Peptides against a protein of PDB entry 7PB4. Designs and how they scored, part 346

Target 1, 105 residues: chain A of PDB entry 7PB4
Amino acid sequence: KMLNIKEYKEKLLSTLGEFLEDHFPLPDRSVKKKKKNIQESSVNLITLHEMLEILINRLFDVPHDPYVKISDSFWPPYVELLLRNGIALRHPEDPTRIRLEAFHQ
Target 2, 218 residues: chain B of PDB entry 7PB4
Amino acid sequence: DALQMAVGYFEKGPIKASQNKDKTLEKHLKTVENVAWKNGLASEEIDILLNIALSGKFGNAVNTRILKCMIPATVISEDSVVKAVSWLCVGKCSGSTKVLFYRWLVAMFDFIDRKEQINLLYGFFFASLQDDALCPYVCHLLYLLTKKENVKPFRVRKLLDLQAKMGMQPHLQALLSLYKFFAPALISVSLPVRKKIYFKNSENLWKTALLAVKQRNR

## One batch from the design tools (peptide; made by RFdiffusion4, then SolubleMPNN)

Design b2_p29_6_s2 (from b2_p29_6, 18 letters changed)
Fold by OpenDDE base, seed 5:
Structure b2_p29_6_s2 (fold): chain B 105 residues (1-105), chain C 218 residues (1-218), chain A 29 residues (1-29)
Amino acid sequence: as target 1 above (105 residues)
Amino acid sequence: as target 2 above (218 residues)
Amino acid sequence: LDIWLKLKGKEELLRLLVETLVILEAELQ
């Protein structure tokens, strides 16, 4: 039973990775090339996959405080995507913190 | 036969050269309607036509008429329903078509051959509770699908939040009562003991046809 | 509208994938 769950999890992770690459890629850095003069605060945006990984890990590693602080590396449209679909929840007192929905609970 | 020609027309699409495209479409649509209401449709015919009705290949009026005549002769394939739900994700169908589909799915639920794959779509249906137009019919569908394994604390929270927003709706109360039956520890709220579960009568559109199907299969 | 509808479908699938992944992860703890 446990082996089957692990194998299924690995297949699901692979499917999720491919799905995110195809349908939710990072905005192409190439579009910012034209406005030369704004100081490239080269904020390295993380992928939606990396965002989900951080949120999932925090949910299981720190279940009593499963909130992650939104950094400048979090692309705002993807934060909004997670919130509006009920995948993530905003902290009730601190709007700069989000958690994954506890789907297992 | 006339039905095979009609199904083939919808599957292949209109032949470009016909000046009377609308008359041809109406003729084939009436053929499907007449056979469906009189005898029901074979599982293969439902598979083809249900996919067409939700794919956005035709206009909303045509899709609505096709979906209204998705009456089985015997059974509906679960695979046809899964494919239909996949089209809801693509979103090429109107809001009215989505409502009609959920009404159809509830009305035809007993004629679906298997439920294993449909049960895996539980989370998709549950998310559709947030749509006010779908909510009554989705509650009825979830009432038919819900197993103990589906009753999770996060879903209880979502249902209670919906109840707080929408009030004590009879369809939400029915679903919450089922949730409390499977997991009494998750629902501390005293639910009124409703002796009768009242869902909107989704079957009203197909009542006569469903009676005829049940009589033919006895 | 077609873009919005395609987006909604992708978003629902994303939620289902994440929901399933979280449930599986919890079973492995």
Scores: peptide ipSAE 0.462, ipTM 0.662, DockQ to the pose 0.352
Fold by OpenDDE base, seed 1:
Structure b2_p29_6_s2 (fold): chain B 105 residues (1-105), chain C 218 residues (1-218), chain A 29 residues (1-29)
Amino acid sequence: as target 1 above (105 residues)
Amino acid sequence: as target 2 above (218 residues)
Amino acid sequence: LDIWLKLKGKEELLRLLVETLVILEAELQ
């Protein structure tokens, strides 16, 4: 039973990875070229996959404080996507912190 | 036959050359309606027409009429329902079409051949509880779908929050009572013992047709 | 997994995938 769950989880993770790459890619840097004055803050944006991985890991590794601080590497539209879909929640007192929804609890 | 021609018209779309597109559309729609209400539709016909009704290919009036005549002769394929739900996710259909679809899904639930894939969509249906127009019908659908494995603490919290927002609705109370039955430890709140579970009668649109289908399949 | 591939709603599918993953992860703890 546990082995089957692990295998299913691995398949699901693979499917999620492919799905995110196909449907939720990082924005092309090319559109930012025209507005000169926005400091190309050299902030490397992380993928939605990486965001979800961080959030899932934090939920299970630190269940008493499952919140992650939003960094400049978090693309704002993806943060809003997670919040809008009820995948993530903002901290009630600190809007700069988000957690994954505890779907298991 | 006339039905195959009508289904083919909806599937392929109007041929450009017909000057009287509206009359042709109405003719084919009446053909589908007449067969559906008299004899029911084959699973394949429902598969095609249900997909069309939710795709946004035609106007809301046409889509509504198609959905109203999605009456099975025998069974509805689960795959047809999954495809239909996929169109709901795309959001090209009107709010009224979504409501009608959920009413249809509840009314036709017993005629769906399998429930395995529909059960996997439980989370999608549950998320639709937040839509005030859908909530009564989604509660009824979830009441039919809910297994012990679906009753999770986070869903209980969401239902209680929804109840706090909307008040004690009969459909919410029915679903919460079922949740309490499966997981009494998750619901500390005393639910009033209702002798009768009451859902808004979604079947009213198809009552006569459903009786005929049940008689034909006995 | 086949049912999810049939869904055209990207955001809803994303939610379902994440929900399922979290539930599965909890079963493995």
Scores: peptide ipSAE 0.457, ipTM 0.657, DockQ to the pose 0.802
Fold by OpenDDE base, seed 4:
Structure b2_p29_6_s2 (fold): chain B 105 residues (1-105), chain C 218 residues (1-218), chain A 29 residues (1-29)
Amino acid sequence: as target 1 above (105 residues)
Amino acid sequence: as target 2 above (218 residues)
Amino acid sequence: LDIWLKLKGKEELLRLLVETLVILEAELQ
């Protein structure tokens, strides 16, 4: 049973990775060229995959405080995507913190 | 066959820029309506037409009329329903079409050949509870679909939150009562023992058609 | 999955995938 679940999880992770790459890629940096004045914030944006990984890990590693602080590496449209789809929840008192929905609880 | 020509028209779209596109469309639509209400449609015809109704290929008025005549002769394929739900995710259909689809899905639920794949869509249907227009029909659908495995604490919380916002709606109470039956430990709230589950069945657009289908399949 | 991908139900599918993944992860702990 556990082996089958693990294998299924691995397949699902692979599928999710491919899905995210195909449908939720990072915005091409090329569009930033025209607006000169926006500070080239040297902050490397993380992928939606990496964002989800962080949120999932936090949910299981720290179940009593499953909230992740939104950094500058979090692309705002992806944060909003997660929130509006009920995948993530904003902290009630701190809008800079989000958690994954506890689908298992 | 006139029906095959009509279905083919909707599937392939209008071939020629005929000046009378609307008359041709109306003719084919009436053909489908007439056959559907008299005899029902074959599963293959429903598969094609249901997808068309939800694809956004035609206007809302046409889509509504097509969806209203999705009456089976015998059965509806589960695959047709899954494809239809996938179209709901695309967001090309109107809110009224979504409502009509859920009403249709509830009305036709017993005529769907299998439920295994539909049950996998439970989470999608559950998310649609947040739409006030859909909520009564989604509750009814979920009442039909809910298994013990679907009753999760987060869904209980969402239902209770929804009840707090909307009040003690009969359809929501029915679903909560089912949840309490499957997982009594998750629902501490005393629910009124309702002997009869009341979903708004009064306005079933297909009541007459469903009676006719049941009579033909007896 | 293929049908959903083809029909661009990507946001709903994302939710379902994540929901399933979280449930599976919980079963492995």
Scores: peptide ipSAE 0.468, ipTM 0.653, DockQ to the pose 0.645
Fold by OpenDDE base, seed 3:
Structure b2_p29_6_s2 (fold): chain B 105 residues (1-105), chain C 218 residues (1-218), chain A 29 residues (1-29)
Amino acid sequence: as target 1 above (105 residues)
Amino acid sequence: as target 2 above (218 residues)
Amino acid sequence: LDIWLKLKGKEELLRLLVETLVILEAELQ
C-alpha cells in the first residue's frame, strides 16, 4: 500500500511539473531589457512549481505555523492565482504571509 | 443507417461542398434527436456526441440540442463522463452548457456504468460550488457521489462559508446533512431536520425519457 | 474571453492536482 502511494505521488509530481512548465511558465525576462533606468532588481523569480513545493513542505514540516512569508522572488500574479483558486490562504493578520490549504485536515 | 450518418457528420464535420450546410446540420440533428427520444442512444454514440457538444466544435445552440438528446438506450460509459469533464476544464463551452451538463449528469447518474473515476473528480465538482448558477446542481451531484472519505474539514468549512454567503439553501442543506451523517464531529451546527430533501427536481428535462429508458431495461 | 476561460480551466486542474498531492503526502506521514 505505501509503495503504491509513493509511486502514485511521484507520478503526480511529474505530471504537475510538466503541467506547470506547459501552462504556467515564468514570465520571459527579456521584456525588462528595454527600459534602461529601472534598477535591475536582480530578484530571481521562482517557478510556480517551486512556490508550491515551499508551501507544501511548510504545511507538513511546521503544521502549527504553516505560513510562508512572501518574498520578492514570488511572482505576484502566481500568488494571486493560488489565493483566488483557494490553493493558498492569506494570513488573517499579516498579508505578507500565505499558507497552503490543508486539504488533508 | 441514418443515425450513423448523422453521428459521422458531427464527428467528421461538414463536407465542404454542401451549399446548404445549415439544412444538412438540421437534418442530422433531428435524426439524432428522434432516435434518442424514441429509443435512446448507444454508449458509443453518447461518447462521440457528448464530446462534440462540450468541445466547442459547433455553436452554442447546436451544442445545447445535442446535449439535450444525450439519452442512453442502456448505459453511459464512465469514460465518456470523464472526457466530458475534461472539456469543462478547456472552457470552450458556455455557462449555459455547463449548467445543462450538470443537470444531465444528475439526471443520468443511475445510468452511468461505474462511479470510481467520477468519484475521483469529486474535488473538481466541489470547486464548482462557487459558481452560483451551478451550485444547486453540483450540490445534487455531490449528494449522490459523497462518501465518508470525501468529507474533509476543509470542505465542511467551505460549505459553511457558502451557506453564510448564500443563506440556508435547500440543496446546500441537503449536502450538509449528508456530511453531518458521515462526520458528525465536523459539523457542530444544528441543521434543521428537513423531512424532505429538495433538490431542483422540478425541471428534469429528461423525466419522460428516463421513464421510458427504465421501462425498456426492466 | 476565450483565453480567460482556458486559463480558468487550467486553474481548476491545478487545484485538483495540488489537492490530490497534499492528500497523498498526508497518507505518507
Scores: peptide ipSAE 0.462, ipTM 0.655, DockQ to the pose 0.341

Design b2_p29_6_s3 (from b2_p29_6, 16 letters changed)
Fold by OpenDDE base, seed 5:
Structure b2_p29_6_s3 (fold): chain B 105 residues (1-105), chain C 218 residues (1-218), chain A 29 residues (1-29)
Amino acid sequence: as target 1 above (105 residues)
Amino acid sequence: as target 2 above (218 residues)
Amino acid sequence: LDILEQIEGKEIKLRLLVEELVILEAELQ
């Protein structure tokens, strides 16, 4: 039973990775070429996959405070995507913190 | 026939930049409206038109009129509903279209052939409770869909938090009562024993049409 | 996973995938 769950999890992770690459890529860095002149600190955006990994890990590693601080590496449209679909929640008192929904609880 | 031509127009889109695009669109829309209200639509016609109404292919006024005419002759395919729900999250439809869709889904619920796949979308519907405009209709839908396996502690917390924010709404109380029935240990609060569950009458828009559908299928 | 083939719309698919992943992760704890 446990082996089957692990194998299924691995398959699911692979499917999720491919799905995210195809349907939710990072915004093309090429469009930033025209606004070259402002030394906008090239904040390295993380992928939606990396964002979800951080949120899932925090949910299980720190279940009593499962919130992650939104950094500049979090692309705002993907934060809003997670929130509007009920995948993530804002902290009630600190809008700069989000958590994954505890679908298992 | 005229209906097939109308459905084909919506599916394929306008072929030619005819000077009378609006007149052609209105003609086909009236054809669909007339058939839907008189006889209902076949499952295949609903599959095509429901997807079009929610995909954002046409303007909000057209989408609203199409969605109001999604009246079955016999049954609605679950697959059509799943496809339609998939468009709700894309953000190409208006808030009014979303409200109308949930009203439609509640009104037509008994005409959907199966519910297994729709039940897998339970979590998506539950997330829509946060929208104040959708909340009454989503509560009614969830009341129809909820199984014991859907009643989880995190959803109970969400419903109680929602009740704390918006007060003891009749539709929310109905859903909480159902949750307490399935999982009494998760809901410690005393709920008023309501003899009658009152939801907003979502079916009012289709009441006459639904009576006609039920009469034809007897 | 079979459900994903029937579901149109990338955001619903995303939700279902994440929900299933969280459930599976919890079973492994």
Scores: peptide ipSAE 0.544, ipTM 0.786, DockQ to the pose 0.602
Fold by OpenDDE base, seed 2:
Structure b2_p29_6_s3 (fold): chain B 105 residues (1-105), chain C 218 residues (1-218), chain A 29 residues (1-29)
Amino acid sequence: as target 1 above (105 residues)
Amino acid sequence: as target 2 above (218 residues)
Amino acid sequence: LDILEQIEGKEIKLRLLVEELVILEAELQ
């Protein structure tokens, strides 16, 4: 039983990875070099996959404080995507913190 | 026939060469409306037109009129509903179109051929409870869809929080009562025993048409 | 997984995938 769940989990993770790469890629940094004043916020954006991994890990590793601080590496449209779809929740008192929805509880 | 030409127009889009695009669109829209309200539409016609109404291919006024005439002759395919819900998340439809869709979905619920795939979308519908404009209609939909396996602790918490925010709304009470029926241990709060469950009359737009459909299929 | 093939909306698919993953992870805890 446990082996079957692990195998299914791995298959699901693979499917999720491929799905995210295909449908939710990072914005191409190839926006042309033109105007100077866009501060090249040299902030390395993380993938939506990495964002979800962080959120899932936090949910299970620290269940009493499952919130993750939004860093500059979090692409704002993807944060809003997760919130809008009820995948994540914003902390009620600290808008800089989000958690994954506890779908298992 | 005139209906097939109208459906084909919406499916394929306006041919560039028509000088009077608006008159042509209005003609075809009236054709669909007339047939739908008189006889209902075939499942295949609903499949095509429902997706068009939610895809954002046309303006909000056109989409609203199409959606209002999504009246079945017999049945609606579950696949059409799943595809339609899929379009709702793309964000190309207006808030008013979303409200109208949920009203339509509740009104037409009994005419959908099967519910297995729609039930898998339960979590998506439940997330839409956060939208104040959708909440009454989503509660009604969830009341129709909810099975024991859907009643989870986190959903109970969300409903109670929503009730704390919005007050003891009749539609929330109806859904909570159903949740308490399936999982009494999760809901310690005494719910007023309402003998009659009242949802907003979502069917009002289609009531006459639905009566006619039920009469034709007897 | 079969329903995912029928869903055209990528945001719905994302939710379903994540929800299932969380449920599975909880079963392994």
Scores: peptide ipSAE 0.541, ipTM 0.783, DockQ to the pose 0.655
Fold by OpenDDE base, seed 3:
Structure b2_p29_6_s3 (fold): chain B 105 residues (1-105), chain C 218 residues (1-218), chain A 29 residues (1-29)
Amino acid sequence: as target 1 above (105 residues)
Amino acid sequence: as target 2 above (218 residues)
Amino acid sequence: LDILEQIEGKEIKLRLLVEELVILEAELQ
């Protein structure tokens, strides 16, 4: 039973990875070329996959404080996507912190 | 027939050569409306037209008119509903179209052939409770869909938080009462014993049409 | 997984995938 759950989890992770690459890629850096004056903030944006991984890990590693601080590496449209779909929640007192929804509790 | 031509027009889009695009559109809309209200639509016609209404292919006025005439002759396919819900996420439909769609789902719920796949979308519908315009209709839909397996602690917390924000709304109380029925240990709060669950049933745009459908299928 | 093939809406599919992943992770704890 536990082995089957692990195998299913691995399959689900693979499916999620492929799905995110196809449908939610990082915004191409190339489009930023025209507005010269925005300081190339050397901030590497993380993928939506990496963002979800951070949120899931935090939910299980620190269940008493499952909130993650939004960094400049978090692409704002993806943060809003997670919030809009009820996948993530903002901290009630600190809008710079988000958590994954505890779908298991 | 005239209906097939109208459905085909919406599916394929307007032929470029028609000088009078608006008159042609209106003619086909009226054809669909007349058949839908008189006889209902076949499941296949609903599948096509429902997806068109939610895809953003046409303007909001056209989409609203199409959605208002999504009246079944017999049944609605669950697959059509799942596809339609998928279009709600694409963000091409207006807020008014979303409200109308949830009203339609509630009104047509008994005519949907199966509920298993729709129940898998429970979490998506539940997330839409946060929209103040959708909340009354989503509560009604969830009241119809909720199984014991859907009643989880995190959803109870969300409903209680929503009640704290919005006050003791009749539609929220109805849903919470159902949750308490399935999982009494999760809801320690005394809910007022409302003998009558009042959803906004009075505003069913399809009441007359649904009575006619039920009479034809008896 | 079968429903995911029928869902054209990428945002719904994302939610369902994440929800299932969280549930599975909890079962493995």
Scores: peptide ipSAE 0.537, ipTM 0.779, DockQ to the pose 0.648
Fold by OpenDDE base, seed 1:
Structure b2_p29_6_s3 (fold): chain B 105 residues (1-105), chain C 218 residues (1-218), chain A 29 residues (1-29)
Amino acid sequence: as target 1 above (105 residues)
Amino acid sequence: as target 2 above (218 residues)
Amino acid sequence: LDILEQIEGKEIKLRLLVEELVILEAELQ
């Protein structure tokens, strides 16, 4: 039973990875060039996959405070995507912190 | 036939060469409307037209008219509903179209052939409770869909938080009462026993048509 | 997984995948 769950999890992770690469890629660096006035914050953006990994890990590693601080590496449209779809929640008192929805609880 | 030509027009889109695009569109809309209200539509016709109405291929006025005439002859395919729900996320439909779709989904719920895949979308529907315009209709839909396995602590917390924000709304109270029925340990709050219908009659738009469908399928 | 092939909406598919992943992760804990 546990082996089957692990194998299924691995398959699901692979499917999610491929899906994210196809449908939610990082914005091409080229989009930054046209709007002159946005300060080139040299901050490397993380992928939506990496964002989800951070959020999932925090949910299970620190279940009493599952919130992650939004860094400059978090692409704002992807943060809003997660929030809009009820995948993530903002902290009620600190809008700079988000958590994954506890779908298992 | 005239209906197939109308459906084909919506599916393939307007042929560029027609000078009277608006008159042609109106003719085909009226054809679909007339057949839908008189006889209902086949499951295949609903599949095509429902997808068109939610895809944003046409303007909001056209999409609204199409959705209003999504009346089945017999059944609606679950697959059509799953596809339709998927379009709600793409953001090409208006808020009014989303509201109308949820009203339609509630009104037509008994005519959907299967519910297994729709039940897998439970979490998505539940997330739509955050939209104030959708909330009454989503509560009604969730009231129809909710099984014991869907009643989780995090969803209870969310419903209670919504109640704290918007007050003791009848539709929310109905859903909470169902949640308490399935999982009494998760809801310590005493819910008022309301004898009255909790939900606005979303079916009013299709009441006469639905009666006709039920009579034809007897 | 079969439902995911029928879902045209990428945002719904994302939600379903993440929800399932979280549930599976909890079962492994």
Scores: peptide ipSAE 0.539, ipTM 0.782, DockQ to the pose 0.640

